# Ledger of designs, part 176: peptides against a protein of PDB entry 3PBP

Target 1, 203 residues: chain A of PDB entry 3PBP
Amino acid sequence: LNEKDLNLILNKSLVMYESLDSTTDVIVKRNVIKQLQFVSKLHENWNSRFGKVDIQKEYRLAKVQGPFTINPFPGELYDYTATNIATILIDNGQNEIVCVSFDDGSLILLFKDLEMSMSWDVDNYVYNNSLVLIERVKLQREIKSLITLPEQLGKLYVISDNIIQQVNFMSWASTLSKCINESDLNPLAGLKFESKLEDIATI
Target 2, 203 residues: chain A of PDB entry 3PBP as posed
Amino acid sequence: LNEKDLNLILNKSLVMYESLDSTTDVIVKRNVIKQLQFVSKLHENWNSRFGKVDIQKEYRLAKVQGPFTINPFPGELYDYTATNIATILIDNGQNEIVCVSFDDGSLILLFKDLEMSMSWDVDNYVYNNSLVLIERVKLQREIKSLITLPEQLGKLYVISDNIIQQVNFMSWASTLSKSINESDLNPLAGLKFESKLEDIATI

## One batch from the design tools (peptide; made by RFdiffusion4, then SolubleMPNN)

Design b2_p30_7_s1 (from b2_p30_7, 16 letters changed)
Fold by OpenDDE base, seed 1:
Structure b2_p30_7_s1 (fold): chain B 203 residues (1-203), chain A 30 residues (1-30)
Amino acid sequence: as target 1 above (203 residues)
Amino acid sequence: SEKKKKEEIEKTKKILETKKKVGQFFLERF
């Protein structure tokens, strides 16, 4: 985490706070407020020289939200188990794609369309936990691991027993990144969300 | 500056709103 990332998290937390209204659930309000308080305190206590923050014990009780939902969930994957998860950057602005592999050899590419707060006070806090399906890639192999390289935007390496494959989705992810950053969705119209699969190496 | 901070917040807001719309776009695609 760097200062820029912390500023982004702070700004996101502020936007979430500003989105609260009279209709917002009390638990959501409480979590968003605590999130903002935490991030604000982190920002205040940020030691840029050491890249360290002193986190008070009370804030260490925060938990990651879960479970996540996938929308739509591919019906063909209902009986299969998720095996790996990876996050792939698509730009230098922290836009990312979430990838989940399944034991049938499927890979799904997911978009996080909603911002989440952490769970602070409530066990099993669930709010804005949806991931949106972009693409399903059928590798027809047992996926052992997913690897990403920070310097390689929109690329995922899939390791199976005998092969390393690259999934490259920059064909559409570059446009998606642009759409997000420019707040214009028009370029998504007619775009094919089809990733390129390439064999990289035999293991 | 306070002005710059406000501009960055507004930019962040716009990005998050856009991401929601992107999500909707993908949902409507299926």
Scores: peptide ipSAE 0.595, ipTM 0.935, DockQ to the pose 0.877
Fold by OpenDDE base, seed 2:
Structure b2_p30_7_s1 (fold): chain B 203 residues (1-203), chain A 30 residues (1-30)
Amino acid sequence: as target 1 above (203 residues)
Amino acid sequence: SEKKKKEEIEKTKKILETKKKVGQFFLERF
């Protein structure tokens, strides 16, 4: 976490707060407000010299939100179990793709279209927990682990029993990143969301 | 400046709205 990242989180939290209205669920309001309070306090207490903040104990009790929904969920995967999850950066602006593996050897690439808050006050908090399907990649292998390298944008390494494979989605993710950052979706029209699969090493 | 801060917030808002539209785009593809 750096000052730029903190400012982005603060701005996101402010935008989330501004999106609240009279129809918003009370639990959602409370979580968004608490998140904004936390991030604001974090920003106020930011020590740029040491890249750290003292976080109050109450805010350390925040939990990750879950479960997530996937839409559309591939019907062929209903009988299979999710085995791994990874988040892959597609740019230096914190745009990311979520990847989930299944025990049939499938990968799904997912887009987080909604901003999620942490759970600050309620167990099993669920709000804006939808992930949108981009692509399904079939590896036809048992996936043991997913590895990402922060310096390698739009790349996922898949480890199976005897092989390491790279999934490279920068062919479309670079355009997606640009569309998000420039607020122009026109370049998405006609874009092929087809990742490249390459064998990297035999184990 | 306060002006710059406001501009960055508006930029963030625009990005988040764009992400929602991107989500809709993907939903409409299947």
Scores: peptide ipSAE 0.596, ipTM 0.935, DockQ to the pose 0.911
Fold by OpenDDE base, seed 3:
Structure b2_p30_7_s1 (fold): chain B 203 residues (1-203), chain A 30 residues (1-30)
Amino acid sequence: as target 1 above (203 residues)
Amino acid sequence: SEKKKKEEIEKTKKILETKKKVGQFFLERF
């Protein structure tokens, strides 16, 4: 965490707070308010010299939000089990793709379209927890692990028993990043969401 | 400056609204 990242988190928390209205659920309102209070306090206590923040004890009780949902969930994967998860950056602006592997050798690439808060007050807090399906990649191998390299945007390394493969989705993710950053969705029309699979090494 | 902070908040807001629209785009594709 650096000052720039903290400022971004603060701005996101402010935007979430400003989006609250009379129709917003009371539990959601409380969680968003507590999130903003926490992040504001972190920002006030930021020590740029040491890259550290003093966190008050009261805020250490926050939990990660409940389980994510995948929409639409691929019907072909209904009987299979998720095995690994990874998050891959697609630009220097912190746009990211979530990847989940399954025991059939499939990968799904997912988009987080909604911002979420931590759970502060209730167990099993669920709000804005949906991930949206972009692409399914079939490897037809047992996937042991998923690896990302911070310096390699839009690339995922898949480790199987006898091979390391690279999934490269920058063919579409560069356009997606541009659409987000410029607030123009027109370039998404007709875009093929097809990742490139490449063998990197045998093991 | 307070002006720059406000501009960065509005930029963040615009990005988040765009991400919602992107999500809707993907949902409508299937």
Scores: peptide ipSAE 0.594, ipTM 0.934, DockQ to the pose 0.881
Fold by OpenDDE base, seed 5:
Structure b2_p30_7_s1 (fold): chain B 203 residues (1-203), chain A 30 residues (1-30)
Amino acid sequence: as target 1 above (203 residues)
Amino acid sequence: SEKKKKEEIEKTKKILETKKKVGQFFLERF
């Protein structure tokens, strides 16, 4: 975490707070407010020299939000189990793709379209926990591990028993990143969401 | 400056709204 990342988290938390209205659930309001308070204190106490912040004990009680939903969930995967998850950066602005593997050898690439708060007071807090399906990649192999390299945008390494494969989705992710950053969705029209699969090494 | 901070917040807001629209785009694709 650097100062730029902290500023982004703060700004996101502020925007989430400003989005609260009279119709927003009380539990959601409370969680968003507590998150904003935490991030604000974190920002105030940020030591740029050490990249450290003193976190008050009260904020250590925050939990990661409960289970995510995938929309649409591929019907072919209903009988299969998720095995691995990875997050892949697509730019330097913290746009990311979530990847989930299944025991049938499928990968799904997912978009996080909604910002989430952590759970602060309530067990099993669920709000904005949806992930949106972009692409399904069928490897037809047992997937042991998913690896990402921070210096390699839009690339996922898949480790199976005998091979390392690279999934490269920068063909569409570069356009997606641009659309997000420029707030223009027109380039998404007609874009093919087809990742490239390459064998990197035999194990 | 306070002005710059406000501009950064508005930029963040615009990005988040765009992400929602991107999500909708993907939902409508399937």
Scores: peptide ipSAE 0.596, ipTM 0.935, DockQ to the pose 0.903

Design b2_p30_7_s2 (from b2_p30_7, 16 letters changed)
Fold by OpenDDE base, seed 5:
Structure b2_p30_7_s2 (fold): chain B 203 residues (1-203), chain A 30 residues (1-30)
Amino acid sequence: as target 1 above (203 residues)
Amino acid sequence: SEAEKKKEIEEVKKKLETKKKVGQFFLERL
């Protein structure tokens, strides 16, 4: 975590706070407020971040949200079990794709369209847990692991029993990144969301 | 400055709204 990342988290937390209204659930309000308070406190104490035990305690008490909702969930995958999850950066601006593997050898590439807070107050907190389907890649292999390299944008390495394969989705993810950063969706029209699969090594 | 902070927040807000629209785009595509 660097200052730029912290500022982004702070600004996101503030935007989430500003989005709260009279119709927002009390649990959501409380959770968003707690997150904003934590991040604000962290920002104020950035230079002394290692000295304050209380900030570390609060961070340790925060939990990841519960299950995600995938939309649409591919009907063919209802009979299969998710095996791995990975997050892949597509730019230096922290835009990311989520990948989930299944025991049929499928990968689904997912977009997180909503900002999620950590759970600060309630067990099983779930809010803005949407993941939207972009692409399904069928490997037809037992997927043992998913690996990402921070220096390799839009690349996912899939490890099976005998092979390492690379999934490269920068063909569309570069355009997606640009669309997000420029707030212009026009380039998405007619874009093919087809990732390149390549064998990297035999194991 | 306060003005710079406000601008930065508005840029983040715009990005978040764009992400929502991107989500909608993907939902409508399939």
Scores: peptide ipSAE 0.573, ipTM 0.926, DockQ to the pose 0.898
Fold by OpenDDE base, seed 4:
Structure b2_p30_7_s2 (fold): chain B 203 residues (1-203), chain A 30 residues (1-30)
Amino acid sequence: as target 1 above (203 residues)
Amino acid sequence: SEAEKKKEIEEVKKKLETKKKVGQFFLERL
Protein backbone atom coordinates (compact mmCIF):
# COMPACT_ATOMS: atom_id res chain seq x y z
CA LEU B 1 0.00 0.00 0.00
CA ASN B 2 1.34 3.42 -1.01
CA GLU B 3 0.03 6.97 -0.66
CA LYS B 4 -1.71 6.86 -4.06
CA ASP B 5 -3.48 3.60 -3.20
CA LEU B 6 -4.53 4.98 0.18
CA ASN B 7 -5.94 8.14 -1.43
CA LEU B 8 -7.94 6.00 -3.85
CA ILE B 9 -9.34 3.85 -1.02
CA LEU B 10 -10.21 7.00 0.92
CA ASN B 11 -11.96 8.57 -2.08
CA LYS B 12 -13.89 5.34 -2.75
CA SER B 13 -14.94 5.18 0.91
CA LEU B 14 -16.08 8.83 0.73
CA VAL B 15 -18.12 8.13 -2.41
CA MET B 16 -19.72 5.12 -0.69
CA TYR B 17 -20.55 7.29 2.34
CA GLU B 18 -22.06 10.03 0.15
CA SER B 19 -24.25 7.42 -1.58
CA LEU B 20 -26.01 6.60 1.71
CA ASP B 21 -29.59 7.82 1.99
CA SER B 22 -32.76 7.30 4.03
CA THR B 23 -33.53 4.06 2.15
CA THR B 24 -30.13 2.46 2.86
CA ASP B 25 -30.19 -0.44 5.32
CA VAL B 26 -28.96 0.42 8.84
CA ILE B 27 -26.36 -2.37 8.79
CA VAL B 28 -24.96 -1.05 5.48
CA LYS B 29 -24.85 2.51 6.87
CA ARG B 30 -22.99 1.41 9.98
CA ASN B 31 -20.53 -0.71 7.99
CA VAL B 32 -19.74 2.07 5.46
CA ILE B 33 -19.26 4.60 8.28
CA LYS B 34 -16.88 2.27 10.16
CA GLN B 35 -14.84 1.68 7.00
CA LEU B 36 -14.63 5.41 6.27
CA GLN B 37 -13.54 6.11 9.86
CA PHE B 38 -10.83 3.45 9.63
CA VAL B 39 -9.51 4.65 6.25
CA SER B 40 -9.58 8.28 7.41
CA LYS B 41 -7.52 7.41 10.50
CA LEU B 42 -5.14 5.42 8.31
CA HIS B 43 -4.71 8.43 6.02
CA GLU B 44 -4.19 10.88 8.90
CA ASN B 45 -1.64 8.63 10.62
CA TRP B 46 0.13 7.33 7.49
CA ASN B 47 3.51 8.72 8.61
CA SER B 48 2.95 8.20 12.36
CA ARG B 49 4.38 5.11 14.08
CA PHE B 50 1.86 5.33 16.92
CA GLY B 51 -1.01 5.77 14.49
CA LYS B 52 0.08 2.66 12.58
CA VAL B 53 -0.10 0.47 15.70
CA ASP B 54 -3.64 1.59 16.53
CA ILE B 55 -4.70 1.18 12.90
CA GLN B 56 -3.38 -2.39 12.83
CA LYS B 57 -5.51 -3.24 15.85
CA GLU B 58 -8.62 -1.81 14.20
CA TYR B 59 -7.84 -3.64 10.95
CA ARG B 60 -7.80 -6.98 12.80
CA LEU B 61 -11.42 -6.37 13.79
CA ALA B 62 -12.49 -6.26 10.14
CA LYS B 63 -13.44 -9.42 8.24
CA VAL B 64 -13.64 -10.32 4.58
CA GLN B 65 -17.15 -9.84 3.25
CA GLY B 66 -19.37 -12.89 2.70
CA PRO B 67 -19.76 -14.92 -0.51
CA PHE B 68 -19.94 -13.35 -3.96
CA THR B 69 -22.79 -13.73 -6.41
CA ILE B 70 -21.82 -14.48 -10.01
CA ASN B 71 -24.20 -13.24 -12.72
CA PRO B 72 -25.06 -15.05 -14.83
CA PHE B 73 -23.79 -18.22 -13.16
CA PRO B 74 -23.14 -20.84 -15.87
CA GLY B 75 -25.68 -23.64 -15.43
CA GLU B 76 -23.04 -26.25 -16.26
CA LEU B 77 -21.05 -25.22 -13.15
CA TYR B 78 -23.88 -25.74 -10.60
CA ASP B 79 -22.68 -29.29 -9.92
CA TYR B 80 -19.01 -28.26 -9.57
CA THR B 81 -16.98 -26.69 -6.77
CA ALA B 82 -14.91 -23.50 -6.91
CA THR B 83 -11.25 -24.35 -6.22
CA ASN B 84 -9.21 -21.13 -6.59
CA ILE B 85 -9.64 -17.37 -6.88
CA ALA B 86 -7.25 -14.73 -8.26
CA THR B 87 -7.31 -11.01 -9.04
CA ILE B 88 -5.47 -9.83 -12.17
CA LEU B 89 -4.54 -6.21 -12.88
CA ILE B 90 -5.35 -5.02 -16.42
CA ASP B 91 -3.76 -1.56 -16.09
CA ASN B 92 -1.77 0.69 -13.75
CA GLY B 93 -5.01 2.44 -12.70
CA GLN B 94 -6.07 -0.50 -10.50
CA ASN B 95 -8.66 -1.94 -12.87
CA GLU B 96 -8.91 -5.66 -12.19
CA ILE B 97 -10.44 -8.90 -13.41
CA VAL B 98 -11.41 -11.61 -10.94
CA CYS B 99 -10.83 -15.23 -11.94
CA VAL B 100 -12.41 -18.28 -10.30
CA SER B 101 -11.49 -21.88 -11.10
CA PHE B 102 -13.72 -24.94 -10.76
CA ASP B 103 -13.03 -28.65 -10.30
CA ASP B 104 -14.32 -29.38 -13.84
CA GLY B 105 -11.28 -27.47 -15.18
CA SER B 106 -13.25 -24.30 -16.00
CA LEU B 107 -12.02 -20.76 -15.46
CA ILE B 108 -14.49 -17.90 -15.26
CA LEU B 109 -13.33 -14.33 -15.80
CA LEU B 110 -15.41 -11.85 -13.83
CA PHE B 111 -15.89 -8.10 -13.62
CA LYS B 112 -16.47 -6.33 -10.30
CA ASP B 113 -18.99 -3.67 -11.30
CA LEU B 114 -19.80 -2.57 -7.72
CA GLU B 115 -17.47 -1.41 -4.96
CA MET B 116 -17.33 -3.79 -1.99
CA SER B 117 -16.39 -2.94 1.57
CA MET B 118 -14.88 -5.12 4.27
CA SER B 119 -17.15 -6.32 7.07
CA TRP B 120 -16.74 -3.99 10.07
CA ASP B 121 -19.97 -4.53 11.97
CA VAL B 122 -21.57 -7.96 11.60
CA ASP B 123 -20.59 -11.50 10.79
CA ASN B 124 -21.44 -12.64 7.26
CA TYR B 125 -21.89 -9.08 5.99
CA VAL B 126 -23.06 -9.09 2.35
CA TYR B 127 -23.52 -5.94 0.26
CA ASN B 128 -22.58 -5.09 -3.35
CA ASN B 129 -21.14 -8.62 -3.64
CA SER B 130 -21.92 -9.06 -7.37
CA LEU B 131 -19.45 -10.27 -9.97
CA VAL B 132 -20.42 -10.22 -13.65
CA LEU B 133 -19.41 -13.01 -16.05
CA ILE B 134 -17.16 -11.96 -18.95
CA GLU B 135 -15.81 -15.26 -20.25
CA ARG B 136 -15.61 -18.97 -19.47
CA VAL B 137 -12.41 -20.82 -20.42
CA LYS B 138 -12.48 -24.64 -20.35
CA LEU B 139 -9.07 -26.21 -19.62
CA GLN B 140 -10.34 -29.82 -19.23
CA ARG B 141 -7.83 -30.54 -16.43
CA GLU B 142 -7.54 -30.29 -12.65
CA ILE B 143 -6.50 -26.77 -11.63
CA LYS B 144 -4.19 -26.80 -8.60
CA SER B 145 -3.36 -23.09 -8.36
CA LEU B 146 -3.68 -19.68 -9.97
CA ILE B 147 -0.68 -17.32 -10.08
CA THR B 148 -0.49 -13.67 -11.09
CA LEU B 149 2.56 -11.45 -11.57
CA PRO B 150 2.03 -7.72 -10.82
CA GLU B 151 4.36 -6.71 -13.67
CA GLN B 152 2.38 -8.80 -16.20
CA LEU B 153 -0.92 -7.10 -16.94
CA GLY B 154 -3.86 -9.21 -18.12
CA LYS B 155 -2.03 -12.53 -17.64
CA LEU B 156 -2.95 -15.47 -15.44
CA TYR B 157 -0.80 -18.54 -14.88
CA VAL B 158 -2.65 -21.80 -14.27
CA ILE B 159 -0.88 -24.72 -12.63
CA SER B 160 -2.44 -28.10 -13.39
CA ASP B 161 -0.84 -31.53 -12.92
CA ASN B 162 2.55 -31.17 -14.64
CA ILE B 163 1.75 -28.15 -16.85
CA ILE B 164 1.86 -24.39 -16.43
CA GLN B 165 -0.47 -22.57 -18.82
CA GLN B 166 -0.84 -18.85 -19.48
CA VAL B 167 -4.25 -17.26 -19.97
CA ASN B 168 -3.81 -13.93 -21.77
CA PHE B 169 -6.89 -11.71 -21.98
CA MET B 170 -5.24 -8.41 -23.04
CA SER B 171 -6.94 -8.75 -26.45
CA TRP B 172 -10.11 -7.44 -24.79
CA ALA B 173 -8.85 -6.20 -21.39
CA SER B 174 -6.85 -3.32 -22.94
CA THR B 175 -10.07 -2.03 -24.52
CA LEU B 176 -11.99 -2.58 -21.28
CA SER B 177 -9.35 -0.63 -19.33
CA LYS B 178 -9.58 2.24 -21.82
CA CYS B 179 -13.39 2.26 -21.64
CA ILE B 180 -13.33 2.47 -17.82
CA ASN B 181 -10.64 5.15 -17.68
CA GLU B 182 -12.19 7.33 -20.42
CA SER B 183 -15.82 6.68 -19.35
CA ASP B 184 -16.74 5.59 -22.90
CA LEU B 185 -18.28 2.16 -23.52
CA ASN B 186 -18.56 2.47 -27.33
CA PRO B 187 -15.34 0.47 -27.98
CA LEU B 188 -16.88 -2.57 -26.20
CA ALA B 189 -19.50 -2.95 -28.95
CA GLY B 190 -18.61 -5.89 -31.18
CA LEU B 191 -15.53 -6.78 -29.11
CA LYS B 192 -14.82 -10.51 -28.77
CA PHE B 193 -14.10 -11.60 -25.22
CA GLU B 194 -11.87 -14.54 -26.15
CA SER B 195 -8.70 -15.15 -24.13
CA LYS B 196 -5.58 -16.87 -25.48
CA LEU B 197 -4.38 -20.07 -23.82
CA GLU B 198 -0.74 -21.13 -24.18
CA ASP B 199 1.37 -23.89 -22.62
CA ILE B 200 4.40 -22.29 -20.92
CA ALA B 201 6.23 -25.09 -19.11
CA THR B 202 6.16 -28.66 -17.85
CA ILE B 203 6.72 -29.10 -14.13
CA SER A 1 -5.93 21.99 -2.17
CA GLU A 2 -9.65 21.57 -1.41
CA ALA A 3 -10.37 22.12 -5.10
CA GLU A 4 -7.96 19.33 -6.07
CA LYS A 5 -9.53 16.96 -3.52
CA LYS A 6 -12.98 17.73 -4.90
CA LYS A 7 -11.76 17.03 -8.44
CA GLU A 8 -10.25 13.69 -7.38
CA ILE A 9 -13.52 12.64 -5.72
CA GLU A 10 -15.51 13.55 -8.84
CA GLU A 11 -13.12 11.50 -10.98
CA VAL A 12 -13.62 8.51 -8.67
CA LYS A 13 -17.42 8.96 -8.83
CA LYS A 14 -17.28 9.03 -12.63
CA LYS A 15 -15.16 5.87 -12.72
CA LEU A 16 -17.50 4.00 -10.35
CA GLU A 17 -20.54 4.95 -12.45
CA THR A 18 -18.71 3.79 -15.58
CA LYS A 19 -17.96 0.44 -13.92
CA LYS A 20 -21.67 -0.02 -13.13
CA LYS A 21 -22.49 0.60 -16.81
CA VAL A 22 -19.80 -1.89 -17.86
CA GLY A 23 -21.40 -4.46 -15.58
CA GLN A 24 -24.76 -3.81 -17.20
CA PHE A 25 -23.18 -4.17 -20.65
CA PHE A 26 -21.85 -7.63 -19.76
CA LEU A 27 -25.20 -8.71 -18.30
CA GLU A 28 -27.07 -7.63 -21.43
CA ARG A 29 -24.57 -9.34 -23.73
CA LEU A 30 -25.29 -12.85 -22.46
Scores: peptide ipSAE 0.572, ipTM 0.925, DockQ to the pose 0.864
Fold by OpenDDE base, seed 2:
Structure b2_p30_7_s2 (fold): chain B 203 residues (1-203), chain A 30 residues (1-30)
Amino acid sequence: as target 1 above (203 residues)
Amino acid sequence: SEAEKKKEIEEVKKKLETKKKVGQFFLERL
């Protein structure tokens, strides 16, 4: 975490705070406020001579949110279990795709359309846990692991019993990145969300 | 400056709103 990243997290937390209204659940309000307070404290103390942010116990115990909601969830996958998850960067601006594998050998590529807060008070805090389906890739193999390389944008390596495969989605992810960064969705119209699958190595 | 901070926040806000719209785009596509 650098100062730029911290500023981004702070600004995101501020935007989340500003999105709160009278209809927002009290638990959500409390979590967003606590996150903002924590990040603000971190930001204020980032360059402090003592380098030690006094992190209150409550902040040390902050947890990641519970399960995600995938929309739409592919009906064919209802009988299958998720086996692996990976996050793949598509640019240097922290835009990312989430990938989930299933025990049928399917991959789903997902977009996180909402920003989530950490859980600061409640063990089972769930809010803005949306993941939107982009693409399903059927490998028809037992997926052992998913690997990402930070220097390789928009690439996922899938390890199965006898093969390493690369899923490359930069054909559409570069456009998606541009759309997000420029705040213009027009280039998404007519874009094919078809990833390239390539065999990299036999095991 | 305060003006720069405000601009940065607005840029982040714009990006987050764009992400929401992207999500909606994907939902409408399928």
Scores: peptide ipSAE 0.573, ipTM 0.926, DockQ to the pose 0.890
Fold by OpenDDE base, seed 3:
Structure b2_p30_7_s2 (fold): chain B 203 residues (1-203), chain A 30 residues (1-30)
Amino acid sequence: as target 1 above (203 residues)
Amino acid sequence: SEAEKKKEIEEVKKKLETKKKVGQFFLERL
């Protein structure tokens, strides 16, 4: 975590706080406020030469939110179980794709359309947990693991019993990244969301 | 500066709103 990352987290937390209204659930309000308080305190201490607040104790109380909702969930996957999850960077601006594998050998590529906070107050806190389906890739193999390399944008390595495969989605993810960063969705129209699958190694 | 901080927050807001619209685009496509 550097100063730039901290500033971004603070700004996101502020935006989330400002989005609260009279209709927002009390649990959501309390959670967003706690996150903002924590991040603000962290930011103040970062700039202050002297303020060693035991940030570690407060951070240990934060948990990852509960399960994601996938929309639409592919009907063919209702009877199958999710086996692995990975997050893949598509640019240096913190845009990411989520990948989930299933025991049928399918991969789904997902977009986080909502900013998700940590859980600060309630066990199994769920808010803004939306994941939107971009693409389904059928490998028809038992997927053992998903690997990402931070220096390789828009690439996912899939390990099965006897093969390592690369899923490369930069053909569309570069355009998606641009659309997000420029706040212009026009280039998404007519774009093919088709990833390239390549065999890298036989094991 | 205060003005720079305000600008940064507005840029973050704009990006988050764009992400919501992207989500809607994908939802409507399938």
Scores: peptide ipSAE 0.572, ipTM 0.925, DockQ to the pose 0.889

Design b2_p30_7_s3 (from b2_p30_7, 16 letters changed)
Fold by OpenDDE base, seed 4:
Structure b2_p30_7_s3 (fold): chain B 203 residues (1-203), chain A 30 residues (1-30)
Amino acid sequence: as target 1 above (203 residues)
Amino acid sequence: SEEKKKKEIEEVKKKLETKKKVGQFFLERF
């Protein structure tokens, strides 16, 4: 965590707080407020020289949200189990793609279109946990692990029993990144969301 | 400055709204 990242998290938490209204669920309101309080205290206590923050004990009890939903969920994957998850950066502005692997050897590339808070008060808190399907890649291999390298934008390494494969989605992710950063979706029209698969090494 | 902070928040807000629209775009594709 650096100062820039912390400032972004603070600004996101502020925007989430400002989005609360009379129709918002009480549990959601409480979670968003607690998150804003936590991030605000983190920002106040930020030591830029050491990259450290003193966290009060009460906020250490927060948990990650419950399970994600995928929309649309591929019908062919209903009988299969998710095995791995990874997050891949597509630019230096913190735009990212989520990848999930399944035991049939499929990869799904997902977009996080909604911002979510931590779970603060309730076990299994679920709100704004939807992910949107971009692409399904069929590897037809048993996937052991997913590896990402921070210096390699839009690349995912898939480790199977005897091979390392690279999934490269920068063909469309560069355009997606631009659309997000410029707030213009026009370049997405007619774009093919097809990733490149390459064999990197035999194990 | 307070003005700079306000601008940064508005930029984040705009980005989050764009992400929602991107999500809708992908949903309408299937």
Scores: peptide ipSAE 0.569, ipTM 0.925, DockQ to the pose 0.868
Fold by OpenDDE base, seed 2:
Structure b2_p30_7_s3 (fold): chain B 203 residues (1-203), chain A 30 residues (1-30)
Amino acid sequence: as target 1 above (203 residues)
Amino acid sequence: SEEKKKKEIEEVKKKLETKKKVGQFFLERF
């Protein structure tokens, strides 16, 4: 975490706060407010010299939100179990793709279209937890692990029993990143969301 | 400055709205 990242988190938390209205659930309101309070305090206490913040014990009790929903969920995967999850950066501006593997050897590439907050007060907090399906990649192998390298944008390494494969989705993810950053969706029209699969090594 | 902060917030807001639209785009493909 750096000062720029902290400022971004603060701004996101402010935008989330501004999105609250009279129809917003009380639990959601409380959660968003607590997140904003935490991030604001974090920002106020940021020691730029050491890259450290003293976080009060109460805020350390925050939990990750879950479960997530996937839309549309591929019908063929209803009988299969998710095995791995990875987050892959597609640019240096914190745009990312979520990948989930299944025990049938499928990968799904997912877009987080909504901003999620941490859970601050409530167990099993669920809000804005949707992920949108971009692509399904069928590997037809048992997937043991997913690996990402921060320096390699839009690349996922899939480890199976006897093979390491690379999934490269920069063919579309570069355009997606640009669309997000420029707030222009026109380049998405006619874009093929087809990742490249390449065998990297035999194990 | 307060003006700079306001601009940064508006940029973040715009980005988040764009992400929502991107999500909708993907949903409509299927």
Scores: peptide ipSAE 0.569, ipTM 0.925, DockQ to the pose 0.893
Fold by OpenDDE base, seed 3:
Structure b2_p30_7_s3 (fold): chain B 203 residues (1-203), chain A 30 residues (1-30)
Amino acid sequence: as target 1 above (203 residues)
Amino acid sequence: SEEKKKKEIEEVKKKLETKKKVGQFFLERF
């Protein structure tokens, strides 16, 4: 965590707070407010010299939200089990894709369209936990592990029994990144969401 | 400055709203 990241988290928390209205669920309101209070205190206590923040004990009980939902869930994967998860950066502006593998050898690439808060007061807090399907990549192999490399934008390495494969989705992810950063969705129209597979090494 | 902070917040707000729209785009694709 650096000062820039902390400022971004603070700004996101402020935007979430400002989005609260009379129709927002009371549990959601409480959770967003508590998160904003936490992040604000972190920002106030930021020690730039050491890159450290003193966290008060009261905020150490925050939990990650419950399970994510995938929408739409591919019907062909209904009877299969998720095996691995990875997050891959697509630009230097912190845009990312989530990848999930299944025991049939499928990969799904997912977009996180909503900002989520931590769970502060409720064990089963679920809000903005949807991931949106972008692409399904079929590998006719058992997937053992998903690996991301530092500074490798839009690349995922898939380890199977006898092979390491690269999934490269920069063909569409560069356009997606641009759309997000410029706030213009027009370039998404007609874009093919097809990742490239390449064999990297035999094991 | 307060003005710089306000601008940063508005930029974040715009980005988050764009991400929501991107999500809707993908949902409507299937």
Scores: peptide ipSAE 0.567, ipTM 0.924, DockQ to the pose 0.904
Fold by OpenDDE base, seed 5:
Structure b2_p30_7_s3 (fold): chain B 203 residues (1-203), chain A 30 residues (1-30)
Amino acid sequence: as target 1 above (203 residues)
Amino acid sequence: SEEKKKKEIEEVKKKLETKKKVGQFFLERF
């Protein structure tokens, strides 16, 4: 975590706070407020020399949200189990794609369209926990692990028993990143969301 | 400055709204 990332998290937390209204659930309000308080204190206590922050014990009680939903969930995957998850950067660290593997050898590429707060007060807090389906890639192999390299944008390495494969989705992810950053969705119209699969090594 | 911070927040707002619209785009694709 660097100062720029911390500033981004703070700004996101502020925007989430400002989005609260009279119709927002009390539990959501409380969680968003606590999130903002935590990030604000974190920002105030940022030590630029060491890239460290002193975190008060009270904030260590926060939990990650769950479960997540996938929309639409591919009907063909209802009988299969998710095996691995990875997050892949598609630009300078601000936009990401989530990938989930299944035991049928499928990969799904997912978009996180909503921002989430931590769970601070309630067990099983769920708000903005949806992921949106972009693409399904069928490898038809047992997937052992997913690997990402921070220096390799829009690339996922899939390890199976005998092979390492690369999934490259920069053909569409570069356009997606641009659309998000420029706030213009027009280039998404007619875009093909088809990733490239390449064998990298036999193992 | 306060003005710079305000601008940064507005940029983040715009980006978050765009991401929501992107989500809707993908939902409507299926």
Scores: peptide ipSAE 0.569, ipTM 0.925, DockQ to the pose 0.903

